Peptides against a protein of PDB entry 8BZL. Designs and how they scored, part 106

Target 1, 228 residues: chain A of PDB entry 8BZL
Amino acid sequence: SYDRAITVFSPDGHLFQVEYAQEAVKKGSTAVGVRGRDIVVLGVEKKSVAKLQDERTVRKICALDDNVCMAFAGLTADARIVINRARVECQSHRLTVEDPVTVEYITRYIASLKQRYTQSNGRRPFGISALIVGFDFDGTPRLYQTDPSGTYHAWKANAIGRGAKSVREFLEKNYTDEAIETDDLTIKLVIKALLEVVQSGGKNIELAVMRRDQSLKILNPEEIEKYV
Target 2, 242 residues: chain B of PDB entry 8BZL
Amino acid sequence: SRRYDSRTTIFSPEGRLYQVEYAMEAIGHAGTCLGILANDGVLLAAERRNIHKLLDEVFFSEKIYKLNEDMACSVAGITSDANVLTNELRLIAQRYLLQYQEPIPCEQLVTALCDIKQAYTQFGGKRPFGVSLLYIGWDKHYGFQLYQSDPSGNYGGWKATCIGNNSAAAVSMLKQDYKEGEMTLKSALALAIKVLNKTMDVSKLSAEKVEIATLTRENGKTVIRVLKQKEVEQLIKKHEEE

## One batch from the design tools (peptide; aimed at target 1 F72)

Design b1_p26_8 (made by RFdiffusion4)
Pose (drawn by RFdiffusion4):
Structure b1_p26_8 (pose): chain A 225 residues (1-47, 50-199, 201-228), chain B 238 residues (1-200, 205-242), chain P 26 residues (1-26); non-standard residues A62 YCM
Amino acid sequence: SYDRAITVFSPDGHLFQVEYAQEAVKKGSTAVGVRGRDIVVLGVEKKAKLQDERTVRKICALDDNVCMAFAGLTADARIVINRARVECQSHRLTVEDPVTVEYITRYIASLKQRYTQSNGRRPFGISALIVGFDFDGTPRLYQTDPSGTYHAWKANAIGRGAKSVREFLEKNYTDEAIETDDLTIKLVIKALLEVVQGGKNIELAVMRRDQSLKILNPEEIEKYV
Amino acid sequence: SRRYDSRTTIFSPEGRLYQVEYAMEAIGHAGTCLGILANDGVLLAAERRNIHKLLDEVFFSEKIYKLNEDMACSVAGITSDANVLTNELRLIAQRYLLQYQEPIPCEQLVTALCDIKQAYTQFGGKRPFGVSLLYIGWDKHYGFQLYQSDPSGNYGGWKATCIGNNSAAAVSMLKQDYKEGEMTLKSALALAIKVLNKTMLSAEKVEIATLTRENGKTVIRVLKQKEVEQLIKKHEEE
Amino acid sequence: SELEEFLEEKEEDEEKIDEEIREDLE
């Protein structure tokens, strides 16, 4: 089989294929995640008439208690999502507990890191925001990138214009903004309206404590706009 | 040997996949192919690129392939690659029927093939398949459906779409004329002739298939030359 | 035949990678 080293070091210690994978993420639609007091919210920018909206979604459930949003190569994302879904079931089988948000984040990050050091393969061209709750009810938000690095965040953005949205969230992520469920959803819509020039071209989803993923209707989103 | 390896599965500096993009260029030079969803069925309209006089026409179709009892598809791009992929689609549909004893839902069949196409872009060092496919079908979950896939493995559901030559012009005509939720098969057939009229008219130059439900059973039929010649006459009056 | 061989190798590799990752997560 094909054994070419694709990800290699360059002078100065750069891994060019990883950096190029990060460029693929920037070409992706904006995704925003906010961790609230008892709620986590994900929002994504949408790119069209005659298209079935159900089939092209950027927010996916990995397990009953964990879901994710992504930016970058949509085909690579389907592969990573299905790999994580299989791992969530393997964990329930072996430990008899649902996966912690951290556990599945670590798994997705290590999978991405392997694709930066394995022969015959290019890195995954996606970043992911992963949200959910732990056994003790603690809300979580994590980010993964193509290098395999992962971190926890109060709020974050990935994809096109993520720097601008992040700077908005830094100024606006306060206790007042995450005091209630309505204001938590509103902060995500405001963060997206910063780069989407729009309001009717946004997808949003909400996850509450042990209540599973709820995707909001267009009519419910129009009320906030 | 590193010298002769063209490295088909790497990123460009901008995060692009050049072989995938070049494959999409090949599809843009293929015969026009479009699909339209309606309330009572789904259709595929295709430009025959085999319009030579000395051809025999031994099959019921040239560009439209039955995948299982409830599904058919059409292709744009490298013909040989399309033969490999359509054979694999039939195998996936049969593997699902064997396992579950029920037909494969349409989206599950598209996802399964797209995973194969995505693998060719990430590892193995091989050129990707130069094929875009339109899928038409019916399942108990979502009823009549239309899907499109491209060489990278991406797919999407559409009420109407077009692939191949002059597809951008065709998508424009569809946005203007397609009445969302009010289309019948008769009107969808009329719109298909209208679209192929601009982007290309003769019955020998086109191929039309329809998918409908009759007595709880799926019917996939290629329209005879007589029916196509009558549809072409009905449009010229407009 | 070539597609089948490619798919078999792909599956085996994915399993091996998952096993290695699970060991590291321990």

Design b1_p26_8_s1 (made by RFdiffusion4, then SolubleMPNN; from b1_p26_8, 10 letters changed)
Fold by OpenDDE base, seed 4:
Structure b1_p26_8_s1 (fold): chain B 228 residues (1-228), chain C 242 residues (1-242), chain A 26 residues (1-26)
Amino acid sequence: as target 1 above (228 residues)
Amino acid sequence: as target 2 above (242 residues)
Amino acid sequence: SELEKFKEELEKEEKEIEEEIRKELE
């Protein structure tokens, strides 16, 4: 069956394992990314953290480097592997090139990694999409998305995961220059976008902010509520 | 050229890794293991199913493994897989200690194994490990810790959790009875007995059917202790009197 | 052990992939 072959094209030209990996992403928690003027913001739907679960271990937004962070949708274990590889590359780049990676560079690295996993008979695709945000050395904010196939694109705003369609529709309507005129407005935009699909308000949102020349900041629930 | 191995875990049309889910199903039939985090310690309680009279009592624990001086784990699932993974945990911990001259942080050990588990779900010719683990430990970064990992390579920290048979019911009970911030090791032990008594498919809970290990700090050192049968009997008796 | 062999093979393959990626990114 062509659907069980990892690297075989179907007669109609489909890579089923890649498509199925994309289905895994669609089942993942919703993640949103927005590029502002001097800020990048990531928001993720918190799955109902089991009452007895340590929230520290349920982070879906992580730093790849001081200037780059990532959110993902899909298989958490797969994401961890990608994150680790990306972190190593970021450090390697700093050592070899003596500059931090550009957001585009690390996105390409991740994309290439994913793509290679679609071509090996001994490997299944990564079941994740990622939103990668950060600042280039020149201070330019960037947002990229990558999917299980290894494709990537630059975005002003985007969403991945279960609620991605609704969130994207919201962003398409509400992402304007006025809506991102300030850092606070940009943050509000992300929160509002997530609230389209997240129930119970700000308590179920993980939000990360990276401002120009600043480190990644994870907002606490109280800080998030100030924007709601 | 690695030949296409049909044993490679692949996505279903719905984006599911069925081999991982099937492994989890197998774990659901294994003996119950509980973990409870307290303010002054952490414990593992595991169902002991194989009571062979001829087994030398010297076997400390069938399902609870000491990993290093600061960590222990319990396993639910395929015993042979458990042996492989527990040995690997010990090796990882030892290598870290040798390299850094300090004990491996608890979460790092868990993560290292979880990366291996994940690899067995992604790379060719391998099946997922049919094992879930509960980890208890102490480190200087986070103090007492409880983790759970599954065949997918996912893990999480917990205040209390359960794996194996009737785990869902056990988790529900733990959610009801676990008092955040007020949990002592003594109360945790009582809670463990309470939950096991209700979730184990036995007519009467007996000390021979339960293994309990506690991890505490004494004089700046971690102490991992498997409770003696008499101690477990006392806990059961106390529960029956309540 | 089988696990050790697997880890070694995995590391080797990952290294090869990394080298290929680096070449692609130059």
Scores: peptide ipSAE 0.401, ipTM 0.756, DockQ to the pose 0.587
OpenDDE base, seeds 1, 2, 3, 5: peptide ipSAE 0.361, 0.398, 0.387, 0.381; ipTM 0.725, 0.761, 0.722, 0.726

Design b1_p26_8_s2 (made by RFdiffusion4, then SolubleMPNN; from b1_p26_8, 7 letters changed)
Fold by OpenDDE base, seed 4:
Structure b1_p26_8_s2 (fold): chain B 228 residues (1-228), chain C 242 residues (1-242), chain A 26 residues (1-26)
Amino acid sequence: as target 1 above (228 residues)
Amino acid sequence: as target 2 above (242 residues)
Amino acid sequence: SELEEFKRELEEREKKIDEEIRKELE
């Protein structure tokens, strides 16, 4: 059966392993990204952390570089590999080009990496989608999304994971210039969007903010509750 | 060689990696292993199933492995796979020490192995390792630590957790009895015995069927100690008296 | 060991992929 083989085309032109990887993403915790005027915000649904689990080890938002961060939906172990590869590339770029990567550049790198894993024999696709946000060296905020196929697009706002549809619908209705006029409003927009699918309010949200010329900031639960 | 392509772990139509799940299922039938983090130490307790009369009484541990001076692990699953992974852990730790002249941070060692595990789920010709591990350790960054990793390459830090046979029940008991912030190593040992007594499918818990290792700090050094059978007997006796 | 060989092969393959990707990104 073509669907039980390595990534090959079916007779009807489907790459089943890629499609199935996308199903893995749909089972992942919801992540949302929003590009503001001078801010980028990532939010992730916290999977109910087991009572005895250390929350420190359950982070779903990570920095790729000082100017780029990423959230993902899907297989955590797969994501770790992609993150590590991206981090290495960011550092390599700084050394060779003497400038930080653009958000587009690192997105393209990740996308290309994913694509290679859909075409190489003896490899399965990465079971992750990613939201990549950050600032270019000129201060322009960026948001990109990648999927298991290696496709990527720039977004004003987007969501991935199990609640992505509902979150996207919310964003489509509520993302306006007025809604992102300030940093605080942008943060509120992300939180409100996640609350469409996240139970128990701000306690189950991981939120990261990157402002122009500032490092990634992970908001604590108390800070998140202020926006609810 | 095309030989490797047929063994690549692939996604199911539902987006599941069944080979990983099957590996986890196999681990569920392995001997119980639990870990408990305390304020003044961390411990591993593991079920010993292979008791042979001809074995020398003086053996270190069947399921608990010292990784370096600051870390130990216990394994649940395929013994041969466990041997490969524990050896790799030691090598990673040693290479780090040689390179940086400092012990590898606990989480970094765990992550390094987890990346290997993940690779065996993504690259052709390999099956997932049929092993879950509990790691105990100390480092200057986070102090005493307990981690769990599975065949997928996922890992997490824990206050207390269990792998292997009846792990779900054990975790439930741990959730009920674990007192965050108040757990001493002594209380952790008692809790370990309590949980093992209830989760092990044995008529009577005996010291010969349980391996316990503790990791503590003494005089600025990490001490990893496997409890003697007599010490375990005392713990069991104490539990029976309560 | 098989594991060491696997790791080596993996690293070599990944390096090749990285080189290819970098060329594409130029």
Scores: peptide ipSAE 0.407, ipTM 0.725, DockQ to the pose 0.642
OpenDDE base, seeds 1, 2, 3, 5: peptide ipSAE 0.390, 0.381, 0.396, 0.384; ipTM 0.718, 0.728, 0.725, 0.731; seed 2 fails the geometry check

Design b1_p26_8_s3 (made by RFdiffusion4, then SolubleMPNN; from b1_p26_8, 10 letters changed)
Fold by OpenDDE base, seed 5:
Structure b1_p26_8_s3 (fold): chain B 228 residues (1-228), chain C 242 residues (1-242), chain A 26 residues (1-26)
Amino acid sequence: as target 1 above (228 residues)
Amino acid sequence: as target 2 above (242 residues)
Amino acid sequence: SELEKFKEELEKREKEEEEEIREELE
């Protein structure tokens, strides 16, 4: 018997399964994205990984393509599905269009995928929000967010997950042209934002940086501590 | 009492499609969208609820979408559903243009989407789209046009109408103030501000919370323009002075 | 096996969805 998970409207006009998926996101680890002038930065709080857990297996920041990265909050298993689908599309786009995807394009793809899972019978929504960052072919840095409903928006900076409210409040106060004047300042801004919800400094932060015309770089704890 | 109709496409004992009605209820909580047909143009006015400082300046209206050179729409309801439908409208319009080498007539585009909406209410495995749309357009057959569609796939042409929050009150106000045959685009803009000021659940109407697009004809071409914030401010100021 | 049939069906649906989404985005 296929569990007919059906996302239907309630009498008061709510899609409860989508709302519940959003609650799942709110329980997820905090992720932050910031668009700088010539840099995009993703940061994620490291949940206290059991001392014996291989850190390599718990990546919350992943590349979708050479020019696009994603962080997520919510169900890790759901995220894997979305990431894989997005990666396939990025590769397909390169083959068919002979150009890498724009950050907007892949965001729309992910958004459409999520939306379909809110509309089709026998499927539940994805329990994830995502921050998608990267560079368009013209060198423009981009940051997008998607939620379980398939809604997406472009941002200068944003946060998702359990600490998102606090981090957003910090970013609203501190995101200025001066704060993102340099790559280093942009990185510092992300770290400071995460430190609003993460204890014990750089050891509990995963940070990824993509600079213009450069591949994704995941910073090691020592590199992060230099910004603290 | 089955809390949730597990089957989205079934009639109630009373002959009602509850999922469609519930979708309409969801739309009732969405931001207000207004459309007004004038003699010399058509306009859409939409409430912008989400003003976040960290949003990237989207060059495009959040709630008003250009469909083709001759048509635009505004949406009330679930944003993700709206994105799907607006993309479909663009595709339908593009396919028609490619096939017939002329722009799709406004009503035909509306009907094509409405057939899709209807299908989602009739065929199992799908839920209705939680979106109502206002369409503005111009074609050589009927000139300036305003349409409204709902989750059921029903649509109608309008001189003025409203969807979303407080839509019933807005429609009532429009009925009172709309003068058939005498409506200029200028007067329509003033009317839009008047109605939004009364129907939006905001203490003070600000230009930041209102998006307005106009569709006009200039030199035999359709011009779709989103008003600048300063222009909207001027309209609000003018209304406050009256 | 029922599982294999399910996987095949899932893969087919995913491919169809990918094509549909791509067409919507182009």
Scores: peptide ipSAE 0.418, ipTM 0.716, DockQ to the pose 0.244
OpenDDE base, seeds 1, 2, 3, 4: peptide ipSAE 0.408, 0.417, 0.387, 0.410; ipTM 0.733, 0.736, 0.724, 0.737; seeds 3, 4 fail the geometry check

Design b1_p26_8_s4 (made by RFdiffusion4, then SolubleMPNN; from b1_p26_8, 7 letters changed)
Fold by OpenDDE base, seed 4:
Structure b1_p26_8_s4 (fold): chain B 228 residues (1-228), chain C 242 residues (1-242), chain A 26 residues (1-26)
Amino acid sequence: as target 1 above (228 residues)
Amino acid sequence: as target 2 above (242 residues)
Amino acid sequence: SELEKFLKEREEEEKKIEEEIREELE
């Protein structure tokens, strides 16, 4: 056991490692999530994929289970660890409880994991925030956000990463019942929100859609362009 | 007990993991290693810096390691760290084969090691591994593959990439000359020599200073071959005549 | 190996964390 806490309170009551982890998140690619009526949508800024890089390996939106998906901002390697742990928990829950996880449940799990890493003497915080979306078994769409501290909240719409402020400002102005009245409008809202911070249009956006009782669908660039 | 706390990778005020970045900097001074994906194969080309005349014909590449029958890797960085990680790669691959009675998919092997690398950046008492790796492989899912991983535990698939000394310049050259969809293993080998000739800080590229391995498919089997010095000499000669 | 020992120790610690988390969720 390492006797020295990595994350300690400053005299002013700050957890510097958590705050610094949040700075890592702010440097991450922008991600946005929107909850519609019968749809949840995640969008992520594609980091300029190096010309010779395989795009398949640069995915920032992933499924945690059939009914839950996640986008993140921050350290990709840290995110992979969290994703893997969450996936294991989702499967474990199905085996033990005989039902898929609720979006809240898996969010709480991830949040608790993150929180524990802020209290462990031998661990640094995770340098990621996550947007977790999906459907509960009753068909209710959900969107949650969690940060390096392990805090989490439910949202109608939210954004994380370097462009999060601008995207949130856009969403605050444009998220209305009318704007999410249809699935297509909800998708358009996410795309428009991301375009506030993404320079080169639809080609630099990764978009995932989950509709009620449907699996996660990642839209191809051509499909995204139809909404621009 | 107190010595272990100083080795823990922590965030800077700017949200950076400096120990990881410093490890990457150290790798930047290591010998150059290239990977190029072709339609009919994949290759690794690595700079050999320690040419000891007294070394018996090193049947084994100094910087290129066979991981299993379907994968090989090259390393840039701390040799001792590389040895640890390459051994672990072999163990992971073996355990998978024993468990599932099939070879581990390329990306899964890469990911498994990357999770280890990540752990060394998050858990106390350890420093990041000072090693970047290029992986070449074949599996039934994606065919020929090239991956790069760094000390952070990040990885990506590539058509062509470079690690180590002058990697940025090499990558720029690869971007210019790599023809997507038209790359044969033969053309990839020529490209590797071209890039190494320009990026290695040597007056003249010699076969003794370059290690090249190719991964191909023959009769439904993966063949990993380290090129003989004579073959490398021929490639260099061809380049000099162009 | 030192690596294997490290990984095993981390795995055991992670299992404890998982158990604690499950208890909290429960």
Scores: peptide ipSAE 0.403, ipTM 0.729, DockQ to the pose 0.805
OpenDDE base, seeds 1, 2, 3, 5: peptide ipSAE 0.014, 0.015, 0.403, 0.378; ipTM 0.593, 0.491, 0.719, 0.706; seeds 1, 2, 3, 5 fail the geometry check

## One batch from the design tools (peptide; aimed at target 1 A24 S29, target 2 R16 E21)

Design b1_p27_1 (made by RFdiffusion4)
Pose (drawn by RFdiffusion4):
Structure b1_p27_1 (pose): chain A 225 residues (1-47, 50-199, 201-228), chain B 238 residues (1-200, 205-242), chain P 27 residues (1-27); non-standard residues A62 YCM
Amino acid sequence: SYDRAITVFSPDGHLFQVEYAQEAVKKGSTAVGVRGRDIVVLGVEKKAKLQDERTVRKICALDDNVCMAFAGLTADARIVINRARVECQSHRLTVEDPVTVEYITRYIASLKQRYTQSNGRRPFGISALIVGFDFDGTPRLYQTDPSGTYHAWKANAIGRGAKSVREFLEKNYTDEAIETDDLTIKLVIKALLEVVQGGKNIELAVMRRDQSLKILNPEEIEKYV
Amino acid sequence: SRRYDSRTTIFSPEGRLYQVEYAMEAIGHAGTCLGILANDGVLLAAERRNIHKLLDEVFFSEKIYKLNEDMACSVAGITSDANVLTNELRLIAQRYLLQYQEPIPCEQLVTALCDIKQAYTQFGGKRPFGVSLLYIGWDKHYGFQLYQSDPSGNYGGWKATCIGNNSAAAVSMLKQDYKEGEMTLKSALALAIKVLNKTMLSAEKVEIATLTRENGKTVIRVLKQKEVEQLIKKHEEE
Amino acid sequence: FDDYLLDVWHDAEENPDEVPEYEAMYE
């Protein structure tokens, strides 16, 4: 089979294929995640008439207690999502507990890291925001990128214009903003309205303590706008 | 040998996949192919690129392929690649029926093939398939459905879409004329002739298939030349 | 017909700057 080293070091210590994978993420639609007190919220920018909206969604459930949003190559994202879904079930089988948000994040990150050091393969061209709750009810938000690095965040953005949205969230992520569920959802819509020039072209989802993923209707989003 | 390896599965500096983009260029030079969803069925309209006089026409169709009892598809791009992929689609549909004893839902069949296409872009060092497919079908979950896939493995559901030559012009005509939720098969047939009239008229130059439900059973039929010649006459009056 | 489509592909490889970006992969 094909064994060519695709990801290699360059002078100065750069891994060019990973950096190019990061560029693919920037070409992706904006995704925003905010961790609230007892709620986590994901929002995504949408690119059309005659298209079925159900089929092209950026927010996916990995397990009953974990879901994710992504930016970048949509085909690569389907592969990573299905790999994570299979791992969530393997964990329930072996440990008899649902996966922690951290566990599945670590798994997705290590999968991505393997694709930066394996022969015959290019890196995954996606970043992911992963949200959910732990056994003790603690809300979580993690980010993964193509290098395999992962971190926890109070709030974050990925994809096109992520730098601008991040700077908005830095100034606006306060206790007052995450005091209630309505204000937590509102902060995500405001963060997206910063780069979407829109309001009717946004998808949003909410996850509450042991209550599973709820995707908001267009009519419910129009009320906030 | 590293010297002769064209490296078909790498990123460009901008995060692009050049072989995928070149494959899409090949599809844009293929025969026009469009699909329209309606309340009582789904249809595929295709430009025949085999319009030579000395051709025999031995099959019931040239560009429209039955995948299983409830599904059909049409292709744009490299014909040989399309043969490999359509054979694989039939195999996936049969593997699902064997396992679950029920027909494969349409989206599950599209996802399964798209995973194969995505793998060719990430590893193996091989050229990707130069094929875009339109899928039409019916399942107990979502009823009548239309899907499109492209060489990278991306797919989407559509009420109307077009692939191949002059598809951008065709998508424009569909946005203007398609009445969302009010389309019947008769009106969708009229719109298909209207769209093919601009982007290309003769019955020998077009191929039309319809998918409907009759007595709880799916019917996939290629329209005879007589029915197509009558549809062309009915439009010229407009 | 396949040879013609492959020629178009190779022409695109020789002239990569003329090939427009396929944004749908990302969006």

Design b1_p27_1_s1 (made by RFdiffusion4, then SolubleMPNN; from b1_p27_1, 14 letters changed)
Fold by OpenDDE base, seed 2:
Structure b1_p27_1_s1 (fold): chain B 228 residues (1-228), chain C 242 residues (1-242), chain A 27 residues (1-27)
Amino acid sequence: as target 1 above (228 residues)
Amino acid sequence: as target 2 above (242 residues)
Amino acid sequence: FDEELRKVMEEAKKNPEEVPAYEEIYL
């Protein structure tokens, strides 16, 4: 196997393959994450599922563990690899440490995986960004974002994918303590943020909600319409 | 940019994987393969390209491969790549059976191959497989299933779909005629013939140019059957009479 | 390699702008 360097520095210090992987993320549908007081919410632009496609096999939001879920934007197949690795790590942690992962821990694991693919010869970067949400054991809600570079940060709210810029601008203006005072208001904030870029209202939105000590709940379209 | 068309799959400035896209484009020139899910079974229908008259009678379909007792697939794309991937599918299925003493779930087999496909898009010195697959199967978890996978390592479950030549037109026709919840295997077979007749670049559909396999459940066992030429002729004749 | 498919791939490589974007690979 020719282990040629794929990701190399340009003369001006850029890692073009990482930057271009970020452009691949922008080809994905929009995802938004919001941390509330006692809730974390992921919202995604529902890609037009072909009429004959099984919706079960088209998921932009997935559970990594009972206390952690992830939305991604970018290359679907790349995302599957990351998700599977993260799930294995979550289970391994439970077996070896006898506690579930913290949201930061699993985010760092994913970020480290991504970073290695930016530095390893004969590998291209992952073409995905991820929003990782969940609860730590102490009941603290967390939201993290990871990029193709392997960089990660904690956020109050963030967005990734095609409409991320517009959604972020909306969140910067509208994310206040009042706007997240209740679970319902937090959900409404996510929906309103997505409606900046999603056409045809609630039918094209998928929402996932995680509350303290509760499993991930994916809202059905009827539940979403109640917030619109 | 030609620079991003190297054997090693890399991102273009626009975030495109051109080698993957080129592989998908190549598949568009392959013979048509259809898959249709019914309530009582699932089928594959594939265009049989002109077999050289001197080729020994291939007892098994040129394009339809039995993977295990509960699954089969059809292939569109590079034949050599297809052979490698179908062999891997069989090996994965067999290893699972040996390890767990039960057949591999359909989606798990599909995902295992898709992870291989994805790896060939991410690791240097490798090119994407120039192959799309349709999978039909039965398992105790989801019953009858139809999947499609592409060179990117992406996959999806389908009620009906098409790969290869004129696939977009075929999918459009399937969307128009597929009746959810009312699809019998008999109606699915008729639909397959209807779609193939319109999508194949032949003036007249002949049984020699069409391979059909059905997967059904009989007495608690999966039965994978390749239709005989006479059976295909009858289906074509029936379509011509309607 | 199916020679026909190989030719198609080589032609596409020469004219990448003519290759449709396959949006299905992104989510």
Scores: peptide ipSAE 0.335, ipTM 0.731, DockQ to the pose 0.808
OpenDDE base, seeds 1, 3, 4, 5: peptide ipSAE 0.313, 0.333, 0.062, 0.329; ipTM 0.732, 0.746, 0.717, 0.758; seeds 1, 4 fail the geometry check

